# Ledger of designs, part 41: peptides against a protein of PDB entry 7UQJ

Target 1, 160 residues: chain A of PDB entry 7UQJ
Amino acid sequence: PELYQNFNITPPRGVLFHGPPGTGKTLMARALAASCSSDERKITFFMRKGADILSKWVGEAERQLRLLFEEAKKHQPSIIFFDEIDGLAPVRSSKQEQIHASIVSTLLALMDGMDNRGQVIVIGATNRPDAVDPALRRPGRFDREFYFPLPDVKARFKIL

## One batch from the design tools (peptide; made by RFdiffusion4, then SolubleMPNN)

Design b1_p10_6_s3 (from b1_p10_6, 6 letters changed)
Fold by OpenDDE base, seed 1:
Structure b1_p10_6_s3 (fold): chain B 160 residues (1-160), chain C 160 residues (1-160), chain D 160 residues (1-160), chain A 10 residues (1-10)
Amino acid sequence: as target 1 above (160 residues)
Amino acid sequence: as target 1 above (160 residues)
Amino acid sequence: as target 1 above (160 residues)
Amino acid sequence: RILLERKIEL
């Protein structure tokens, strides 16, 4: 909030962490949740993996998404982290199963329905930003994108 | 090798990174590869996801594993990183499909066949160490285990 | 920012990442910088190592710090990351070389001189928070501290 | 100790 105020930036409802596998997207999201948690104010961190929502909840994925957003709202301040969001919200294609289209539609509606004053941040992580439905990348949804580049070859990684 | 020589540490054949999702297992493996890469010696980093080996290479998964280990040996010093290794090498059960049993058997044989003097390190990452076949966790395979704890709640990470 | 507003937290001018070597402090700072960069708003990331400022710029370290803060202000929104800040800003001791005392004094003045509205964040990373001058840890400077715990002792992380 | 020395030109 205050950083975005100081930057004169409208607070994103959703943040897309993208970049090659193993660049620390999920670690960053967890670290954010941890950092914003003080002894007086704990952030509730909800984590879901895109593939798990589809595989475990075929036919209930929409309901599980609704419940997740309701629970996040109930336990605000909260972070909803979707790991591998490209697995949950693949690009809409004419050959895409109706199930995926419905889940994407539900996620779009849930993100659009987030009150800008809500203490709920949605973080999506993907290794394939081009595999995420462009509708999720529009303003008011995942409107901030965060590239996690590979640690460049010139970067002296000292693992100490 | 030189890192291990400098530390007088016998290079492990395999290292299991385990811990909750998004604790930086894959990032650590990449950071290791980058850190051991100097201008004079680049480490070749091979990454495979356990689920991708099964889904993309049904019937060829064994061959793909053999090729991966051969390529890693050819490009040593190298790191083979198996992300979600619990997807590749699930615990042996009487209900386990023969396909999984064969892949596990091949991975066991490949890890046993790694000469201790080879500049090839195998890193497996899992969120479910109990879902990894215990045979892979024996001495001479993934004989070193590394838990990635959740970032402790007290660490305020600001994502700006 | 919004996380801070919703938490009624004043944006820190400086953030101290502390914790054992290899806990991901530098990685986190970079991932933060990458995460605040959108296509419309790139964050400029300035990285300096505390030891490099002293070793390379003996007699010019103060000037280099001033130039760094000026450049960060010119390229705002920006992050200044001091890796190994304990090397730059060691605890004031009666045996401390006047050079270190002057550099610390300059860094204090530069952090105090940052307008609270400036889009410049300073992140210091240290493995030795007790080796950092307590004057830097006061309100209006590095007033937020972030512990990067060791991956808990039970997890044999051998960086192999 | 993971020292990430990287100039990210953003």
Scores: peptide ipSAE 0.000, ipTM 0.375, DockQ to the pose 0.054; fails the geometry check
Fold by OpenDDE base, seed 3:
Order: C-alpha cells, then sequence, then structure tokens
Structure b1_p10_6_s3 (fold): chain B 160 residues (1-160), chain C 160 residues (1-160), chain D 160 residues (1-160), chain A 10 residues (1-10)
C-alpha cells in the first residue's frame, strides 16, 4: 500500500528542524509541503530566512511577520518555513536585546494566535537549536523538534 | 542496450549545483563526500559559504581561497563545497566590481591550476546560476551543471 | 572553524534517491559516477529502468539482475543505477504479487550478497519511495535515502 | 515524532 502518509499530523503549530548546515532541513520542509499536497489539496509554501527578515525589514520585521501569517492563513493549507530561524529569534539574553525581543514577541503571539483549526504549519530550521529563544520551543509553538544528522560519517557511501 | 556509460569522466574540476533554495544542493555535496569515502579512502570535505568568505575575510578572501585549495590538495582526496557561490563570484557587471573581480580571478586561477591527477573536486551551489560569473562556468572550471528542482508531491516522505 | 567533516563513511550497499520525475535523480547518479572517477579509478556506471527490466525481461528479470550484479562486480568500482526502481520492486502487497516478489527477492539476495569490500554501489531512484518494497529499505540494502524535490510549478512557493 | 528518517543513503 502506498503509504500516503497523509501526515494527518495534528498540525504541530511549529516544528523545529535542527542540525548542521546542509543536512537538508529546507529540502525536507519543501518535501513535506510537496508530500502533503494533492490535486485536491494544494499546500502553499512560504519560505523566509531569519536573517533576511532582520536585515531587509529593519523596523518592519514585526509587520512582515504579521503579513506572512495572514497570507499563510489566507492560503491555507500552508507551510511557513523559517530558514535560519536562530537569526530571527535569537536567545533573548543576547546583547541585541530590544529589537530581537520585539520580533520574538511578535512571532510568539502569531504562533499562539494560530487556531487549532488552522491548516498552517510553521517549520523553523536552525543549525543551533540552543540559539533559538526557549520561549519559541514551548508547547503550542515549536513544540516538536527534528534532528537532521550529518549524513552519517559512518555510512561509507562508497559511491564509486 | 545497456548504457554502459563508462563515465570516463575526466574528473570534473568543478561541478555547479543549481536550483531553488532548499533543493538539497548542500546535502548532496555532503552526500557525495560521504559516498566517495571508504575505510581506505577518506574524503576530506571542505565547506565554505560564498557570502562568508566575502564578509569574514574582507581583503583576505584571495589568501583564504589559496589556503583552502592548498589544504584540500594536502588532504586529497577532497571536496571543496562552495555554498551560495553566487555570493563569492557574482557576475562581473555588478557594481562591487573590483573586490569581486579579484576573488573571481583568484578562484579561476586556483581551478585552472588543479592538475587533472589531483583528487580535489570543487562543488559550487547556487540558487541563481546566471548570477555566477560565466568565466567560472567554462570548461576546466564548473564545466558540469546539475539542476536541483523543487520538491513535488509524489516523493512520499515517510516522515515516520 | 572549518567544518572539516571527515565523512568517514561505511559503504552503503544501496542508496535510494527518491523524488518526482525530472528532479535530477539520474543526473545526480551520473554526477556521482563522474565525481568519483579519476584517471586511475574509472567507475563503471550501469543504468537500468525498473519498468524496462520488467517489460523487456518478462520471465528473465531475475537472471538479468544476476548478470547485472556480476558485471558490476567484474567492472568494479561500479555504480548500478536503477531508475524508477518502484517499477522493479513495488510493495509486495500490490496485486502483481508473485512476479514482483521473485524479482524483489532476487534483488534483496544480490544486495545482501555484496561484500562490504566490494566496490559496487546500487542507487535506486523512485518517484514513490513508499511504493518501494520496505525490505529493500532495510540496513545493508537501500539503507539510506535522498530526497530529490520536484520543480513543483504549482507549489506556490511564494518566496515573497 | 515525524521521524523523517532521512535515511540519508550516502
Amino acid sequence: as target 1 above (160 residues)
Amino acid sequence: as target 1 above (160 residues)
Amino acid sequence: as target 1 above (160 residues)
Amino acid sequence: RILLERKIEL
């Protein structure tokens, strides 16, 4: 039987993909969007880099996050993928406190505001899960974590 | 007819992985490094981001490239993976002409200087192959290109 | 810090490239064969389509698989690439049970019979990894999987 | 546990 894993995933409001760079976190998020799409049920995939939101939208990052979540809700079922989310929502104790705190607070509020009936999944990807604000890793937010190992050093892919 | 392609492939001095972000270019480069390693033949994998070389090594990028290629040659068989190579070697017509031109010229010289007997492969990854300097895409450099398409539905991600 | 990832890797007997048609699975298998070839070490690349093995070799598919593996072993280092391997090795529960079960059992035995010192890699490519018999996806067979994403035109990757 | 067992067959 074709395991159409209909990821009838009781939509985790947020999923954190963590692991070293180039372990295919982004690939997997896209692949999830693909795999959950059918002819009848197309998933809209939104991709953002955390650092890009900060750098391109200095002073508007909160507004851009709100617009992103509204657009995702409008186009549900949808996946919001934040690549390098540690760049968007660093640990609050880091010296760049105020601007990051506002962005984090906005993201927290947006994730908390997702109705359980909403078909919007948020995927965060990071190389440094410990650099992500612990408040984002609480239940109802990025409450599920997936480790993306390096292509295991021990699997000697003798691709000749 | 069995396409016994004896890939009597003159070892590509450079391979360009191109395609949308998060199509697994970096994963595949790691995959290659992994797959080509055996007990007897460990491949050393060097990873650099094009933007990181420019940002962290302002004024030393050429020296860092030389050191990288020397280190790769010393530790051969080796793979040098340039992630976001369009950030390292943008098209010469972009307004940051002089610094980029020097880095590109250095990378060109380093790739041209690789002996065909050298067990060093250079993999460039980009989301924008047309943003990579065409001089890098010539024979003896990144002369082979691999398109990485976006994920579609039928890849049953058995996310267990 | 240079991520010297010594991918000190244990030879996979089989690699499953999964992802939709036109995702570059075949291209990557060829690229692998290319990248691992040197002047001193030419890799022999064998390509088969799963559907072609079934359609062209009705009643001889097992013999053709044996011959393919013997030829690959004779010409090692070698890569056997099965394109559309889901056509060769569908899930045993699919109604075409008996003929497919024999072919799958033969492929399993051939992959299990590869010595870890053998320089033969088997790459399977499929658009439907869940249509591949789970027995092929066990350790010592296609024990590692790479997702190749589609250019899904209709996945509105609104990269805003 | 969406074990994306990426069996990264490498």
Scores: peptide ipSAE 0.000, ipTM 0.359, DockQ to the pose 0.093; fails the geometry check
Fold by OpenDDE base, seed 2:
Structure b1_p10_6_s3 (fold): chain B 160 residues (1-160), chain C 160 residues (1-160), chain D 160 residues (1-160), chain A 10 residues (1-10)
Amino acid sequence: as target 1 above (160 residues)
Amino acid sequence: as target 1 above (160 residues)
Amino acid sequence: as target 1 above (160 residues)
Amino acid sequence: RILLERKIEL
């Protein structure tokens, strides 16, 4: 209840954080996880990078995604945060396209297979919403999008 | 015109952002891209990580670099941002040295092959300018360097 | 002397920076390095990512870690910063467990083999201190831990 | 806006 109220999210909706890198998508996802955790109700935060799913889990990425969703389901209420989810997008090479298509297909199936009664929120962070497979952005998946704006031009002069 | 005026860069000069990690190199590159984009003139921002070029594009890295530069040329005015470009530096292993030497050689050729009339800016970000191949730091390549200082000691006490 | 006084660290103690991603662990590590460098005494800063040690150094990770510690010893006073050191933690696959166990074993041996007289500080950054091998968190290794808190709830509302 | 000011102040 509180988890979905705190996010204003109806389960099993994934949330896509999109915006320029360094805009604090990862920091916000963790800040949300920490703010939705009370002393009475700890939220379990699972983080994976899209690049790590491809590079570290070659040949086991599908199994590791399943295990991640199973662990998240066991540790409800939970947040699965995919940082750089555009790193799961098919790279335009034929052999890698099949691996990416399989991983994305597995992620789609895992998001669709989440019972509406599960207290698992999936947050995807990307710098490129257009590089995320449109199938991931459909209703029941990453169907809410939060834009992380760049700091205004006046804030850029404070960094210089 | 505006793109190169806004950067104070004459094409095809690459810009090396160097400085400590977390100093906002990637953020600045995107903030520059966003500030140089008007509603009338959108700048296309291409981002790649040096580590991803090596790990994700094994055997196709050269082709993917060529495609990246071709896409950047098609979507002018454009910025190519190489984050962690020191990740393209030869790792001190013999088999990887040849792969790195080929990728760096391809990047050199792509930077040298950019027509002076192209509205493509290349920004490299590194934490280690000395780990970047000196050939990339020559005139006509990454020939402008911007140092990203650490926030002053007084700012560190605001983080604690 | 100054290096260890500035850190309040007795050599060869490693420091574990832990906390949510984007809390500035990497930035703080470099800020510390820069503040401990004077014009008279430059500190050499070595940075590696745990994920890069596994993905880029497959089969040579142990040798590259040894070379890193040797270079750090040659360039004293020095800081070795391992970003995402939880990326050296065993991924739950049998073939990768052996590679990770060997890399972690090598890192343990390198930290234990640092003469107490070496001006080499090792900083590990992680988002998950519980994913770091408990052997790395023992006295004489990463035996000091600095928590990087999330910005307070009131600061989170300023980000929204 | 403030995450970036803080990440740069961080």
Scores: peptide ipSAE 0.000, ipTM 0.261, DockQ to the pose 0.027; fails the geometry check

Design b1_p10_6_s3 (from b1_p10_6, 6 letters changed)
Fold by OpenDDE base, seed 5:
Structure b1_p10_6_s3 (fold): chain B 160 residues (1-160), chain C 160 residues (1-160), chain D 160 residues (1-160), chain A 10 residues (1-10)
Amino acid sequence: as target 1 above (160 residues)
Amino acid sequence: as target 1 above (160 residues)
Amino acid sequence: as target 1 above (160 residues)
Amino acid sequence: RILLERKIEL
């Protein structure tokens, strides 16, 4: 946030972290949240898992997403982190496909409804960027993508 | 592995990484595997999620765990990483409780069956150490625990 | 720290993080300090920049280094992180060369004076490991080195 | 040594 303000860059509404599991996407998001808080300016960090949106928010997922975005807006500057955002993706049942389509549509609408003046950043993390709905990857949503490669084996040796 | 060999320390059979989500437990388990691989000595890194053991290995979870430990032993030195190992914990259904008890019993037996001379390390990661079966936390299993706290906010300010 | 104690391993006195700028060396040092703090055992994290040692501690840099190591020892377990430790390196003026030589000599003496039983870890970070005084890289000082590779160049440009 | 260093590489 401060970085973008200092550069006079409109902060991206959404950032997609993608790469193999355990490449540090989630901790990166926390560390970003953690680098941008000053003693004068604490960033509020919200975290949800894609699977939790489907399993814990059964029947209220859309409402809970709305409340999450409202609370993030209330506590600006804020980061909303969706871990395993591909876990919004339906497991192969038509009923889950409908529930997914509704939840994803709500997330799309919430991201589209973000004012550029808001100090709310959304970070999505996935191990499978191709399993993320392409509509989420369009401009004004998760329009910036970061690949988290596996730590290369050679860099590792000097860590001994 | 090399570290334990160089220090003449019997490698722990298991290590539990615990702490809030997105504190880098999984990235932790990848960079060790990483750092311990040399050009002369590659460490084989196996990764499983606790939820995948229950959902993808339905009816063969115990067999797949045995095969995983056999393959890790074949490809020594090896690291087996169980991400979200508390995801072995039953979701509150009696049927899942029985399946869980069988899978956990198999994992216990596999960890107990590890030869102390084996170059296989098991790493479990959880956000909820109290949700991990206490039997897994006994000596000769996940007998070493590492807390992964949230990056403290005060530590943040000096990154800027 | 807890790790080293639980392993009965003498912690290294110093660790050098090296690699291109923005490879997470600083974020690195903080997430360690974070990961090793438990509710029962907080690690005290001290941070200095190499350039700050020269610019902010003008005329007292050696004293401030001594005080830093004393305070780190008092608040064990502790991590001292020197970011941009190559910034101790003189910019090509003879006057800065003398000041640098004195500061580096003090740092060498402080690292040499660390008791192996002390729970103080020193982490140095640099973008230019070859600009770090080779004396700092000797056994008992920054005797362990970690390369932070660039994430593949294409991933970098989208982070900006 | 190895266990400490790794969480940091974010």
Scores: peptide ipSAE 0.000, ipTM 0.389, DockQ to the pose 0.063; fails the geometry check

Design b1_p10_6_s4 (from b1_p10_6, 5 letters changed)
Fold by OpenDDE base, seed 5:
Structure b1_p10_6_s4 (fold): chain B 160 residues (1-160), chain C 160 residues (1-160), chain D 160 residues (1-160), chain A 10 residues (1-10)
Amino acid sequence: as target 1 above (160 residues)
Amino acid sequence: as target 1 above (160 residues)
Amino acid sequence: as target 1 above (160 residues)
Amino acid sequence: RIPLYRKLEL
């Protein structure tokens, strides 16, 4: 948050961290949350996993998403971090597709409903950016993307 | 890695990384794998998620674990990293408990069957160390544990 | 730590973490310290910033460095982490150059004076590896270096 | 072929 303020950059509504597993996406999100909290300005960090959102009862998952965004707005400046956001992607079974589509649709609506003036940043992390619903990757949602490359093997050789 | 050499500590067969989500457990495992690969000595890094082990067909999960350990031994020096190893914990349904118990039992047997002279390290990562089967935490398995604390907020102010 | 035992790798006295700001150098150092502490063997983690070393009175900075290395040796296994170690580099003012040269010279002597059998690791972090005194980067000091790459610069331009 | 993961019935 403060990083964006200092750069006179309109904070993105959503940022997609993508890259191979164990590239530090979640760690970076926490470190960003961490680096933006001062003694004067604590950033509230909310974390959810995509799979944990889906482990709720139908309609309760959507309600919990709404409550999460409300709480994040109430405790602004805040970061909502969705780890494994590709876990919200429809699993190949038809009955699951409808339920996943409702949850994803709720997330889309919540991201669209964020006022640009809110000090709420949403970070999604995935190992499979192509498994993230393209609707989440549109302008006004996760419209900014960050590739977390594997630590290059060459950087590794200097450790030994 | 090098810190343990100085400790004259017999390398554990398994290491448990535990701590809050996004403390860099997976990143550390990759960085460790990274740091140990030289041009002359490539470490083969195998990664699995606990949930992905469970997403296989009954009996195929156990077979895939056996194949993973065989391949790791064939490609030694090697690291097997189990991310979210608490995902192997029994889900509260009785039929799943039996299936999970079989997979966990297979992993226990594979860890017990590792020759102490093998250049294979197993790393388990969890956010919930208490959700990891205590049998996996016994001597000769994940007998070393590493707490990944949240980056203390004070350390954070120095990164900005 | 244990990974290096299996590789028969002599522990470096010092490791240089380098790369752009916000690449997780400090976080990795803390995660390494945490990942090396078990219930049976706590690693003592000492942190200093390069600039904070320089903010001391003349001669007190060198004394504080000596005390830090003594305390690290007393509490071995231990890690000394110098964040922003390039902050020990001489600033282009002649009077500061002499003071900085004395502090750097003290650090060099302390690193040279570490017994290879001591369970003390020194980690330096910098955003400017070329601003680190080349004498610190010689064998027996920060002789191992780790590049923390930016997540691909193109991805970064979308955050900003 | 029995899937290991029964979907928690959402």
Scores: peptide ipSAE 0.025, ipTM 0.365, DockQ to the pose 0.123
Fold by OpenDDE base, seed 1:
Structure b1_p10_6_s4 (fold): chain B 160 residues (1-160), chain C 160 residues (1-160), chain D 160 residues (1-160), chain A 10 residues (1-10)
Amino acid sequence: as target 1 above (160 residues)
Amino acid sequence: as target 1 above (160 residues)
Amino acid sequence: as target 1 above (160 residues)
Amino acid sequence: RIPLYRKLEL
C-alpha cells in the first residue's frame, strides 16, 4: 500500500505476482493483507487456487467467481488472491476447451467491472506468467506485474 | 547442514513443512538453503512438485525419484524440496490406485536408504498434513514437522 | 504500494521487519522491491547489513550512510533495506561506545531528513526488535513494524 | 525446462 502513495501511482485493480516457485508470492500477498490491516481497519483476505476453481463445472466456476467478487465487495476493504492463476486463466489456445474461455471471460468482466474507487484489490500469483491469458495483463486488470526473483545473492537487481 | 551443525542437532532425514496455503513453506525451504550456503559451502537445492512426479508413468516416476536422490547425493550438501507432497504420497486408501502405492513405496525406501550422515535434507511441504501417508511421518523419514501458521492478522500493524 | 492509496494511509518513511531468524524478512523486502517494479517503473533496491556498516571507521560508516541515502534519492523510486539493523543501531546504553551513538544519530537525521514526498522507502530487518534503538521506532522513522512470526511450531516435535 | 540447478551463489 504505502509504496504506491509515495510513487504517485494509481493503485491497479489487479496485481500479478510472478516468479519461480517458492519465491514468496503467496506469502507477500498475505503479508500485504496483514500489513494493511490495523486494529481499526481489518482487510478481508480471500484466497482461491486457480485449479480449484476449474475443478467445478463451468457454470459453477463462473458463479463462484461472481460470488467471490460480490463477497469481496461486501467485505471491503478486501484482497482477492488467486494463487496459481495460470491454472484458472491459461493462454487461449485454438484447442482450448470452451470451458476455460468462459471462466477467463467471466474473470475479465469481473475485473473490468471493478470500480477503481473500490477497496478491492485482486492479486494473481503465477509461476508461469506466459501461461496467463494476455487479456488479463491489459490495463485495468492485472496491469502491474511483480517479479519475485529467486533470491539470487549476487544480483544488482537491475530491474530492467 | 550448517544450521544443524551450529545447534549440535543431527539433521533429520526429512522435515515436513505444513500449514495453510501461502504461509511461506517453499520460501522457507529456499531461505534455509540460501542461509546454509556460505561462499565456501554452497547447498544444492532440488525442487519437485508432488503432482508433477505423478504425471509420469509409474516406472518413470519411480526412476525420476531414484535419479533425484542419486543426484542430490552426488551434489552434497543438498536439499530436496517436495512441494505439495500430499499430491505425491496421499494416504493409503483401499481404493488407492496401485500407481500411488508404488511411488509412495519408492519414496519410503529412498528416505529409509538415506544415511543420516549424508548431507542431504528432504523437505516436504503440504497444505494438508492429514493427506500425507502416515508411513512418511514415521521416525527416520519426515520425523520433524514444522507448522507454518497463517500470519495472524492480529499482529498490531498499527499503521499509524 | 497500491493498497495504501485505496486505504488513504500515508506511507511510512521506514518499516521495521522483525521476527526470529529465517522468518523471511530479507526475502519479503526483496519481494516488495520486485513487486513495486513494473516494466515502466523500476525500483532500485539498496541492501546493506548493519554489521557491514559498523566494520568501517565511524566517519566512514556515517559517510556511507549519507552516500546510501543520496544514491537512493538519486535513483528514485528506491528501497533501502538494512538487514540486521540491530547491528547498526543498537539500543542506546550507558556503556554504548560513542561509535554506535554517532551512526545511530546519523541514521536518525537521514530518516528525519527524508521528504515524505520522496520515493525512498527504508526497510529495516532485525531478529531482535528490542535491540533496536527506540528512537528509530518513533513516528516519521520506522513507525511501522512488521512481525514475522516463527512458524509457531505447535506441532509436537516429539523428537523421540 | 525450469533449470533444476541454480547454485545459490551468495
Scores: peptide ipSAE 0.008, ipTM 0.359, DockQ to the pose 0.054; fails the geometry check
Fold by OpenDDE base, seed 2:
Formats: sequence, structure tokens, C-alpha cells
Structure b1_p10_6_s4 (fold): chain B 160 residues (1-160), chain C 160 residues (1-160), chain D 160 residues (1-160), chain A 10 residues (1-10)
Amino acid sequence: as target 1 above (160 residues)
Amino acid sequence: as target 1 above (160 residues)
Amino acid sequence: as target 1 above (160 residues)
Amino acid sequence: RIPLYRKLEL
């Protein structure tokens, strides 16, 4: 409620930050975590890279996701930030596809299993929203999408 | 013409930004895009990571590159920025090598097929210019190289 | 001596920078390199990503590590910064595990083979200190660990 | 159903 009350928005289970690389998606997620943290209510910020979830063994990645969501529930209000969430998208090998499918299925189940009463926000950052599994972009998951445009930096770079 | 006239330089088809990681290659590419964008002429900035091009299916990566270059032509004046372009370099498996070779071949063909009359600049960023296929560094491709030195930050860091 | 005298610390062979992504680990390593560089004594800063070490052929990655350490010795005082050093951790396939084990073993041997008289600092950056091989975290290797906390950015983000 | 793209105006 209150983490979402601070946003005056119906609790998105997940928010997808997308935009060109280095548009400050990660910085914004941190700034949101810090801005929502008052001296009275510290928001716990959890961060994982998509590729990092894949770097663990089959079944261990799923376990680490479950532990992450349990820990986020214990430390609510909390933000789970997945940087490069498109790194969880299927890669070129059938064996990797099955592994990705299992990890994505676990993430879907964890997002679906979050009772709307929990003060856990999930933020996914990607440079490629179209590389994110459409199942993650459904209502009750990453159902809000924020585009990060390139900053109009009026810096005259003279490349001599 | 005008994007290149603003630089008073012969239209490089491609510019390679190289230097140690976090030297601001990506920031500079963005700042260049924004500095060349006037209120009257917005430069469209396209960005892809090298590893991201590889994360798509065989043939789909090549298609996405073609679509990117077509979209960049439609939205000219435009900048295509490839972050971590060295991520397109051959990886340890023969199957991955063939995939990399196909993607690199597609990129080469797209850069060669850009009529010099198009207002499309291609910027490749790498931490490892020597890991970039020499074919990409030939005249008419990434034929200009800009080294990004470490900033001499005279910041006395007291690590207590 | 002098690079370490500037820190008033016993020469750590290796320093592990760990903390949430985008906490400025890479920026800090650069700022340290630049702060230790005087006009009279330029510190040479070498940088590699963990994943980049893996992108080379078996045996070639080990050779490139050796060359890096030799070059760092030639250009002392020097800093070797490994960004995403957790990218050297074992990945899901037994064939990749053997490759990772060989690369990690080579890095261990190079860190052990650094005579304490060399003005070479090794900095490893990770988002996941627990994904770094415990052998790298032993005394005489990455025996100092610096946590990079999230900056308390009191930025009121109104997400409208 | 197209997800509501909210442009964050910075």
C-alpha cells in the first residue's frame, strides 16, 4: 500500500524500464529506491542482472530467484531490480532454451504468487523490450512500461 | 551532408570509439547525438549492444540489423551506436563462430551498402579494438578511430 | 612501494570492489588510478571485463592474461582492473567449467607470482562477491574487499 | 492489448 501510495498508483507487480543503454535505467531504479526510502521507512533494494541469473546452475537459478523474492518479502517495503532482464530471454541453443524457459517460468510464478498486499516492487530494465518474453509483459507482471529517452544533451562536442 | 557538414569532416560511414571501459564512449556517443540535434533537426539515436545482437536467433539477428539500418535510413539524420561491438567477435564454439561470421558479414554488407549520401553515422564502441574484426576497421566502414583516454581525475581518494 | 605508500597500506596484491551494479566501482577504480597518477609518475591503467577473458579461445584467454600481467609489470606503477570478475565464475556446462577453472587457475598463478616488489595493483569489480571463486579471495590475492553502497539519492521522483 | 507506454517526461 504505502510504497504504492507514494506513487499514487495501483500496485504494479512489475515495472519495465526500457530504452537505449546508458539512459539511466539503473540510476533511475536506484534513485526511486532512495527517494522512496525515508529515514523512517528504508526501502530495501535488491539487484540482479539477467545474465547473472543464467550463470548459475539449472535449478540453482530458480532457487536463487525464490530466495530473492522471499528475502524481498522479509525486507518489505522492497524493490527488486532486474538489470538486463532481456538476458533471461531464450538463447540460440535448445538446451539453453529449456533452461531459460524454466527460469522465466519460475519468475512468472513468483510474480503471480506475490499477493498484491506485499510492498514489493519488481523493476525490470532492458535495452530491448521486444526481447523480453511477452508472458512477463502481461497484466499483473511487468504491466507498466517506462521508456527512457536519450537525454537531449546540448553539449557541442567539437571532435577535432 | 549536413550531419557531416556540422562536423566539417568527410562522412565517415563508421567511427570506432575505443578506450578503457567507462571512459564515457557511450556518454560521448549520446552527447554527439544530442549536440548534433537542433530544435529544427532532431537526430534519431539508435543503440544496440554487440552481445544483444548475438542473443537473437540465427537469421533473426541479421534481420534485426537490416531493420535497424532501414529504420535509421527512414529517420535520418540518424546515429547508430553499437555498444560493445567487440561482442560480435567469434566465440569459442564452431557453431557460434558461424553465427558470428554471418552477423559480422551482414553488418559489413549493411555498412558497404550505405550510400555516402545518407545522413547515417555508425558509431562502434569497444574496450578492445583488437577484438573487432579487421574487416570492420577498413576504409568505408569504421575507418575513423577515436581513443578515449582515462580522465586525469586529480581526485585525492582517501580510502580510509 | 610508492603506489602503496600513497595509500599508507601494505601492498594488497588484489582489491575486490563489490556492491550493487552502478555504484561506481569502475568509476572509483579509474579515479584511484588517476588520483595516484602524478605528472611525474603516470600510473598505467589496464582494464578487462571478466566476460571478455572468456570470449577468447581456450589457452588464448590464459595467454592474454599472462601478456596483460607482463605488460602491467613493464608499465609499472600500474593498475589492472577486472570489471565483472564474477564473469570468470563457472557457467552451466561442464566444458565451460573446465575452461573457467583453467582461466581462474591462471589468474591465481599470476597473482601468486607477483613479487611484492612490483608496483602492480589488481582491482576486481563484481556485483556478486559470492560468485567469485573463494580461491581469489584468499590472502595475497583479492584479500581486501571494499563494499560500494547505493548512494542515498534523496531525489523525489514523482512518477506521474 | 498494447501496454500503456507512459513516456516519463524528465
Scores: peptide ipSAE 0.000, ipTM 0.174, DockQ to the pose 0.043

Design b1_p10_6_s4 (from b1_p10_6, 5 letters changed)
Fold by OpenDDE base, seed 3:
Structure b1_p10_6_s4 (fold): chain B 160 residues (1-160), chain C 160 residues (1-160), chain D 160 residues (1-160), chain A 10 residues (1-10)
Amino acid sequence: as target 1 above (160 residues)
Amino acid sequence: as target 1 above (160 residues)
Amino acid sequence: as target 1 above (160 residues)
Amino acid sequence: RIPLYRKLEL
């Protein structure tokens, strides 16, 4: 509460978790969802994988996103977690993905359409933050980004 | 802030992280403290382990709690994280621990004595929420509880 | 196993996670267990706390360690995670703990007795790597050490 | 860049 008030920061509608695979992004998102549920106020946690949204629902991915946001709005307070969001929201400058441009536009509109009073938080996780459309990284969308470092490069070298 | 403001919820003075061991409760609390610190506003993070307070400070645990809360108040904004808070604040109905009842009473008084304008957040972490005194779980204390689930086998797959 | 096999790295018998409390050592160990589990190959994750082994199994801690390693060997591939391993395996030069010297000797023998082909990884977590017996930090035991830094102020900024 | 942890707890 007071910590954001003191920063005069508009509550970000979206948060981008980025960092190497296996750095705990998904675990963090679940821990957050869990860590926002009180006995009196359970947070509904919606998890979707970017690639699964595209692969399961060719041509219906936009509708599934709309339904997801509506369901999240219905079950407020809620968290929508997009795992591998780079699979859903690739950079528009990548020439090959007209189909993805529509999905990204729908996600942009859904994130823009969240009332500031809406208790829906969107989390995106990616290994490739630069593969996420910059439009999603603007204020009012994924306006906050979280780097999940590898446990020190030496730690990765030694876990390997 | 705004999540609570939009809910007209009094900002919780305390938050209880509960769930199986190694679900990231302590990492979460540190990630919070880390997250709450900006360049302009560093959050002071105080970590204490419940068992360490009891074992290191036999007969002085109450004084150490008072000093901790005063130091946290002096270094606002601050987070006090009690790891293994069930070790510090066992259920009073456990017949064996009159010494713990005094410590719990001191912690209750310290949490009750936090001004609503005080930028001190108290986080308790436990593997055993039912082993924490129910008086600590009341409104104005650890009035928010956060379940850290085991990463589900599917979450295990997605942390890859 | 496969992570190490894929890298042609001799699977370390033991890995020491060290760093300040709440830097994610336990979470990382679980995330590793989670990340090494495929659909085809589930890793069995054994968690023990050093202090709990000593406190729960007074006079039987050695037997419990043997049983733990046998069970981990039976359920290969497996991870044994010792949280707060400094509580189990204190430096032998600490005059007070003859009881701990036997437990450390048993742990040394169990780690030395792991076949290089055994898919059992031992992870120790400590806040005090210098409080862990140096004999455990030798090659063929906890021969790999991982520092879990406090989220640096810049990591604090990036987790903002 | 505010951690989701901070958002949801704060």
Scores: peptide ipSAE 0.000, ipTM 0.266, DockQ to the pose 0.159; fails the geometry check

